# Ledger of designs, part 49: peptides against a protein of PDB entry 3QIS

Target 1, 334 residues: chain A of PDB entry 3QIS
Amino acid sequence: PSLELSRREFVFENVKFRQLQKEKFQISNNGQVPCHFSFIPKLNDSQYCKPWLRAEPFEGYLEPNETVDISLDVYVSKDSVTILNSGEDKIEDILVLHLDRGKDYFLTISGNYLPSCFGTSLEALCRMKRPIREVPVTKLIDLEEDSFLEKEKSLLQMVPLDEGASERPLQVPKEIWLLVDHLFKYACHQEDLFQTPGMQEELQQIIDCLDTSIPETIPGSNHSVAEALLIFLEALPEPVICYELYQRCLDSAYDPRICRQVISQLPRCHRNVFRYLMAFLRELLKFSEYNSVNANMIATLFTSLLLRPPPNLMARQTPSDRQRAIQFLLGFLL

## One batch from the design tools (peptide; made by RFdiffusion4, then SolubleMPNN)

Design b1_p11_2_s4 (from b1_p11_2, 5 letters changed)
Fold by OpenDDE base, seed 3:
Structure b1_p11_2_s4 (fold): chain B 334 residues (1-334), chain A 11 residues (1-11)
Amino acid sequence: as target 1 above (334 residues)
Amino acid sequence: MSFEELLRSYR
């Protein structure tokens, strides 16, 4: 069997978080026999491509002289955004298009990723006084490393942050402040806030706005700004309540005093963000007559975002654990 | 509402 490929080199320029890009090519059976094609893993890989890449179709049959279009889809989800932001991964891959009883065809994927404040750590964002797209990639790496070291120092109750680093970290990320301040100013009376989805185009504009600027006003509807906050919290590499405190939150869920003590043990940035969000949500609940927001709805929604099970426990999360997690947040909303 | 005002509302 033999194939002809219309293209073998693909460049995905300016790849962004949650923005789908597609490149298409044709494969033609230029042989005399039917052939089966498939994308196959490389020798050391479990998957035929990186998590941010997909081929559609990834397998199929071609009769002699038959042609099929294949789409290469690049999409950076919450699962890939952090490793791309840090430069640990890049928009580079090699696909192996295999023919049954035939030869392999190699496709080269390349491109560039544009960093996002979405999927960046709270610690790093507290050090970023400018939009992430203004920060050199080399400095982003340093900020993530410094953020990790500061988190470890804070957990060890060791040495006070050396006041000698000239620039004090922000109390909360500017991106969270912008989203919450906008919602507080403009969305408190918004009917069905956090219940109505945003528009995908507006969400992309909000993400791009936060990545590239410090706006006076966030673009889009209140629903899109509200959903952007949810997406931001979901995309955090570590949830607002650190994974190490997850079980203690569940164990304390029915004791409001212990719940507050657990939150006091969060790293400074995480603790500030948690308190800031809970204060905002309690203010939002005062307008429940207008915005249809209630404590049970908010606690249910934000629990999955703020109090995520550690990756090793995700498969074991019981309905009881979910209810305890909701109860934990309710103790801060009521 | 400022961050400080929200923090005061939390406490």
Scores: peptide ipSAE 0.046, ipTM 0.802, DockQ to the pose 0.158
Fold by OpenDDE base, seed 4:
Structure b1_p11_2_s4 (fold): chain B 334 residues (1-334), chain A 11 residues (1-11)
Amino acid sequence: as target 1 above (334 residues)
Amino acid sequence: MSFEELLRSYR
C-alpha cells in the first residue's frame, strides 16, 4: 500500500487558550490495494499526539484512488494551558501516519503559543502588575520559579524580606479583581447568574482582554464574565485551596472554627483570593431574589473549582467527600 | 467589613 499526502508540514501561529485552530490536508491511496491508515504513538509515547492536538479522522480505510480529508485540530484546554504558559511544552509535535503493511509518513507540527493569565499560578499572577502578554517570556519563567519558592517560603512561615515597594506582590491577581469587580458592579441583579452559560465569542474576548490589557470594563454579558471567572478558577494549576489542605478541609467541614483555621494556613495570595471570592459570593447572595442564586448552588459550583481533589485522589472522590467539600464552602457563604 | 470595603483594601 502507498499514500500521497497533500501536505506534511503544519504551522499553527498564535495559538491561544480555548481557541480552536484547524489545518486540513488530504491523503490519497495512490496504490492498487485497499489500505488502512492510523496515527500511531511514537516509541515510548502512549498517545499518537500531544494533549492539545487531535487528528480527525485518526484512522480509516481507503480504497484505491480514494481520498480523505484529515483535520488537525489544535485546542489548548485547561489540561495543557499551564505547561504551555511555562514553556515546558511547546506547539511542536511529530505525527506518525502509519499504513498497515506499508510505510510510516511523518507530519511536522509547529507554531507558537501566546501565554494566558488563565492556567497561570496565583503566585505568578500576583507578581504580574502588567498583562501577561506584556511580560517577556524569560521573566515568565523566572516568575514561575519564584512563585514555587514563594509558596514554599509562605508554607515555612518565612516573613518576606522588605522587598522594595515596587516589587510587592498584589494582594490578589488583577485578573480576578477585574472579573469580580465587574460582577459586583453589574451582575448582582443578573437573573440566573452562574447558571446561564456565556457566549463562546465573548469568552474569547474576555480572555484576550485580560491577557493583553487592564480594561476599565470587561467586554461581554454578565453571564460571559461570570463563566470567565469559573474558567479562570478551573484552569489554575494549583486551586485556590491548595492540594495540601484538601483533606483537612474535608475533615473540618462541619466545624466552622477549624475551617477558618485551615484557610488561615493557605499561602497569602491563595488566602486573599479565597476571602475575596467568599466576600463577593456572600454579597451576591443578598440579591438572591433578583439573581436566583442560592448558597447551595454556589457552594456546589465553586467547590469543584476551589477545593479540587489532588490529581492522585481525583478518581477516588466519594459522594461523601464531595458533600464534605460543599459543606466546607457553605460555612463561608452563610 | 462590606465587600466594597474589602475591595478597597485590595486597591
Scores: peptide ipSAE 0.074, ipTM 0.833, DockQ to the pose 0.766
Fold by OpenDDE base, seed 5:
Structure b1_p11_2_s4 (fold): chain B 334 residues (1-334), chain A 11 residues (1-11)
Amino acid sequence: as target 1 above (334 residues)
Amino acid sequence: MSFEELLRSYR
């Protein structure tokens, strides 16, 4: 068996969070026998490609002189955004197209990723006074490492950060401030807020706007701005309530005094963001006659975003644990 | 503290 490939080198320029890119190529059976093709993992890999890449179709049969189009799709989800922002991973891969009883054909994938404030830690964002696209990638790495070390110190020691001449971090990320300030000004009377989805084009414009500028006004509908806030919270590498406090939140869910003590133990930026979001959501609940928002809906929606189980416990979350997590947030909304 | 007062504390 033998194949001819129309192309073997693929370049994906300016890859962004949640923006699908597609490149197509053709494979042709130039042999005299039917052949089966498949993309196969390399010797050390569990999958034939990185999580941000897919081939469609990934396998098939070709008759003699038959041709098929293969799509290579690049899509950065919440699962890949953090490692691409830090430069731990890159838009580089090698695909192995295997021909049954034939040869292997290698495809080279390359490109560049554009960093996003989505999937960046709250600690790093509190140190970024400018849009993330204005920050050198080398400085992003340093800010993430320094942010991790300060978070660990803040969890271990209630010691006030020494007044050293380093620029004081923001109390909350500017991106969260912009989203919440917009929703507070314009969306309190919006019918079906957080219940109606945004438009995909507007969501991309909002993401690009927050990554590249500090706007006076966020573009798009109130529904798109509201969904952008949900996407931002979902994409956080660590949720607003740190994984270390997850079990303590469940254990305290029916004691409002202990719940407040647990929140007081959050790192400064996480605690500020939590208090800021809870104050905003309580304000929205005053307009329930206009926006159709109720405490149970909001608690159910935001619990999955703010109070996520640690990755090692994700597969073991019981209905009881979910109800306790909802009850924990209800104690801050009522 | 009103939400507006809280917002002002973060500005």
Scores: peptide ipSAE 0.164, ipTM 0.857, DockQ to the pose 0.756
Fold by OpenDDE base, seed 2:
Structure b1_p11_2_s4 (fold): chain B 334 residues (1-334), chain A 11 residues (1-11)
Amino acid sequence: as target 1 above (334 residues)
Amino acid sequence: MSFEELLRSYR
């Protein structure tokens, strides 16, 4: 069996969070026998490609002189955004197109990723006074390392090292501030806020806007801005309520005093973001007659975003645990 | 503190 490939080198320029890119190529059976093709893992890999890459179709049969189009789809989800933002992963891969009883064909994937404030830690974002696309990649790495160390020191109640000549962190990320300030100004009377989905095109514009600028106004509908806030919270590598406090939130869910004590133990940026969001949501609830927003809906929606189970407990979350998590947030909304 | 005053305190 033998294949001819129209292309073997693929470049994905300016890959962004949630922006699908597609490159297509053709494979042709230039042999005299039917062949089966498949993308196969490399020797040490479990998957034929990185999580942000997909081939469609990834396998198939070709008769002699048959041709098929293969799409290489690059899509950075919440699952890949953090490792791409840090530069731990890159838009580089090698695909092995295997031909049964034939040879392997190697495809080179390359490109560049454009960092996003989505999937970046709250600690790092609090240190970013400018849009993330204005921050040199080297400085992003340093900010993430410093942010990790600050989080650990805060959790350990270690005395803050003297704030040397480093600029004072923001109280909350500017991106969260921009989203919430917009929603507060323009969306308090928006019917079905957080209940109506945004438009995908508007969501991409909002993400690009937050990554590249500090706008006076966020583009798109109130629904798209509201959904962008949800996507932002979902994409956080560490949720607003840190994983280490998850169980304590559940255990305290019916004691408002203990709930407030648990929140006081969050890292400064996480604690500020939590309080800021709860204050916004309580304000939004005053307009429930106009926006159809109620405390139970908001608590249910935001619980999955703010109070995520640690990855090791995700498969074990009970309906009781979910109800406790909702009750924990309700104690801050009412 | 109004919500607006609170929002401004995070600026």
Scores: peptide ipSAE 0.090, ipTM 0.840, DockQ to the pose 0.823

Design b1_p11_3_s1 (from b1_p11_3, 4 letters changed)
Fold by OpenDDE base, seed 5:
Structure b1_p11_3_s1 (fold): chain B 334 residues (1-334), chain A 11 residues (1-11)
Amino acid sequence: as target 1 above (334 residues)
Amino acid sequence: FEEFLRAMGQP
């Protein structure tokens, strides 16, 4: 069996968080027998491609002289955004198109990624006074390393020794401030806030706006700005309530004094963001007659974003654990 | 809340 491929090199320019890109090529059976094709893992890989790449179809049969279109889809989700922002991974891959009893055909994928404030740590964002697209990639790496070291120092309650001329970090990321300030000013009376989905085009404009500028006003509807806040919180590599405190939040869920003590042990930026969001959500609940927002809906929605189970416990989250997590958050909304 | 917003967040 043999295949002819219309193209073997693919370039994905200016790849962004949540922006789908597609490239297509054709494969043709130029042999005399039916053939089965499949994308196969390389040596030492578990998957045929990186998490941000997909082939459709990834397998199939071709009759003699049959042709099929294959789509290569590039999509950076929350699962790939952090490693692409740090430059640990890149828009580069090699696909192996295997022909049963035939040859392997290699496809080269290349391109560039544009960093996002989405999927960046709260610690790094508190050190970024400028939009992430204005920050040199070398400085992003340094900010992530420094952020890890400060998270560890803050957990150990080590007082920072050197009052050296290092720029003081922001109390909260400017991106969270911009989103919440907009919602507070313009969305408190918005019917069905956090219940109506945003527009995908407006979400992309909001992401691009936060990555490239410090706007006076965020573009898009109140629903799109509200959903952008949810996407931001979901994309955080470390949730607003750090994984190390997850179990203690569940154990304390019915004791409001212990709940406040657990929150006081968060790293400074995480603790500030948590208090900031809770203050906003309590303010939003005062307008429930206008916005149809209630404490149970908000607690249910934000608990999954703010209080995520550690990766090792994800498969074991019980309905009781979910209810305790909701109860923990309710103690800050009421 | 507005004072808290201002104290926490002017970029």
Scores: peptide ipSAE 0.043, ipTM 0.816, DockQ to the pose 0.665
Fold by OpenDDE base, seed 1:
Structure b1_p11_3_s1 (fold): chain B 334 residues (1-334), chain A 11 residues (1-11)
Amino acid sequence: as target 1 above (334 residues)
Amino acid sequence: FEEFLRAMGQP
């Protein structure tokens, strides 16, 4: 069996969080026998491609002289955004198109990723006074490393932040501030807030706006701004309530005093963001007659975002654990 | 809440 490929090199320029890009190529059976093709893992890989890449179709049959179009889809989800923001991963891959009883054909994937404030740590964002697209990639790496060290120091109750000449970190990320300030100003009376989906185009505009600027106003509908806040919280590499405190939150869920003590043990930025969000959500609940927002709905929605089970426990989350997690958050909304 | 927003959002 033999294939002819119309293209073997693919470049995905300016890949962004949640923006689908597609490149197509043709494969033709230039042999005399039917052939089966498939994308196969490389020797050390579990998958035929990186998580941000997909081939469609990834396998199939071709009769002699048959041609099929294959789409290479690049999509950066919450699962890949953090490692791409840090430069730990890159828009580079090699696909192996295997022909049964035939040859392997190599496809080269390359490109560039544009960093996002979505999927960046709260600690790094608190140190980032400019939009992420204005920050040199080298400095992003340094900010992430420094963020880790300061998180550890904060957890260890070690040395007070030396009030030295280093620019004081923001109390909360400017991106969270912008989203919440917008929602507070313009969305308190928005019917079905956090219940109606935003528009995908507006969500992309909001993401691009926060990545590239410090706007006076967030673009898009209140629903899109609200969903952008949810996406932001979902994309955090570590949830607002750090994984280390997850079980303690569940254990304390019915004691509001212990719940407050658990939150006091969060790293400064996480604690500030949590308090900021809870203050906003309590304010939003005063307008429940207008926005149809109630404490149970908000607690249910935000619990999955703010109080995520550690990755090793995700598969084991019981309905009881979920109810405790909701109850924990309710103690801050009521 | 506005005072808290301002206090948290000041650079």
Scores: peptide ipSAE 0.040, ipTM 0.806, DockQ to the pose 0.790
Fold by OpenDDE base, seed 3:
Structure b1_p11_3_s1 (fold): chain B 334 residues (1-334), chain A 11 residues (1-11)
Amino acid sequence: as target 1 above (334 residues)
Amino acid sequence: FEEFLRAMGQP
């Protein structure tokens, strides 16, 4: 069996969070026999490609002189955004197109990723006074390392933040502040807030806006701004309630005094974001006659975002654990 | 909440 490939080198320029890019190529059976093709893992890989890449179709049959179009799809989800923001991973891969009883064909994938405030830690974002696209990548790495060290210091209650006025971290990320301030100003009376989905085009504009600017107003509908807040919280590498406190939140779910003590043990930025969001959500609940928002809906929605099970416990989450997690948040909404 | 917004949104 033999294939002809129309292209073997693919460049994905300016890859962004949640923005699908596609490159197409053709494969043709220039042999005299039917062939089966498949993308196969390299010797040390479990998958034929990185999580942000896929081929469609990834396998198939070709009759003699048949041609098929293959789409290479690049899509950075919440699962890849953090490692791409840090530069731990890059828009580079090698695909192996295998022919059954034939040879391998190598495809080179390259490109560049544009960092996002989505998938960046709360600690790093509290140090970013400018949009992430204005921050040199070298400084992003330093900010993530410093963020880890300060998180540990904050957990240990050791050092008062030295009052050096120029380097003082923000109390909350500017991106969360912008989203919540917009929703507070313009969306408190929005019917079906957090129940109606946003527009995908508007979500991309909001993400690009937060990554590149400090706007006076966020573009898009209130529904798109509300969904952007949900996407932001979902994309956090560590949830607003740190994984280490997850079980303690469940254990305290029916004791409001212990719940407040657990929250007091969060790192400063996480604790501030949690209190900020809870204050905002309690304010939205006052407008329930207009926005159709109730405490049970909000607690159910935000629990999966704010109080995620650690990866090692995710497969073991019971309906009782989920209900305790919801009850924990309800104690801050009521 | 507005006072909290202002206290958190000061640069």
Scores: peptide ipSAE 0.041, ipTM 0.804, DockQ to the pose 0.719
Fold by OpenDDE base, seed 4:
Structure b1_p11_3_s1 (fold): chain B 334 residues (1-334), chain A 11 residues (1-11)
Amino acid sequence: as target 1 above (334 residues)
Amino acid sequence: FEEFLRAMGQP
């Protein structure tokens, strides 16, 4: 069997979080026999491609002189955004198009990723006084390394950083502040807030806006701004309640006093974000007659975002653990 | 709450 490929090199320029890009190519059976093609993992890889890449179709049959279009889809989800923001991963891959009983054909994927405040740590974002796209990539790497080291230091020493006023981290990320301030000003009376999905185009505009500017007003509907906040919280590499405190939150879930003590042990930025969000959500609940928002709905929604199980426990989360996590958050909403 | 928002958003 033999294939002809219309293209073997693919460049994905300016890849962004949640923005789908597609490149297409054709494969043709220029042989005399039917052939089966499939993308296959390289040696030691579990998957045929990186998590941000997909081929469609992944496999198929071609009769002699048959041609099929293959789409290469690049999509950076919450699962890939953090490692791309840090530069640990890049928009580079090699795909192996295998022909059964035939040859391997190599496809080269390349491109560039544009960093997002989505999927960036709270620690790094608290140090970013400018939009992430204005920050040199080298400095982003340093800020993430420093964020890891400061998380460790903050766990070891509750020493106030007596650093000069110019180098002081923000109390909360400006991106969270912008989203929540907008929702507080404009969305308290919004019917079905956090229940109605946003528009995908508006979500992309909000993400691009937060990545590139410090706007006076967030673009889009209240629903899109609300969903952008949820996406932001979901994409955090470390949840607002750090993984190290997860079990203690569950254990304290029915004691509001212990719950407050657990939250007091969060790193400063995480603790500030948590308190900020809880204050906002309590304010939003005062308008429940207008916005259809209730404490149980909010606790259920935000618990999955704020109080995530550690990755090693995610597959083992029981209904009891979920209920305890909800109860923990309810103690801050009521 | 607005004062709290402003206080949290200040550098």
Scores: peptide ipSAE 0.043, ipTM 0.811, DockQ to the pose 0.857

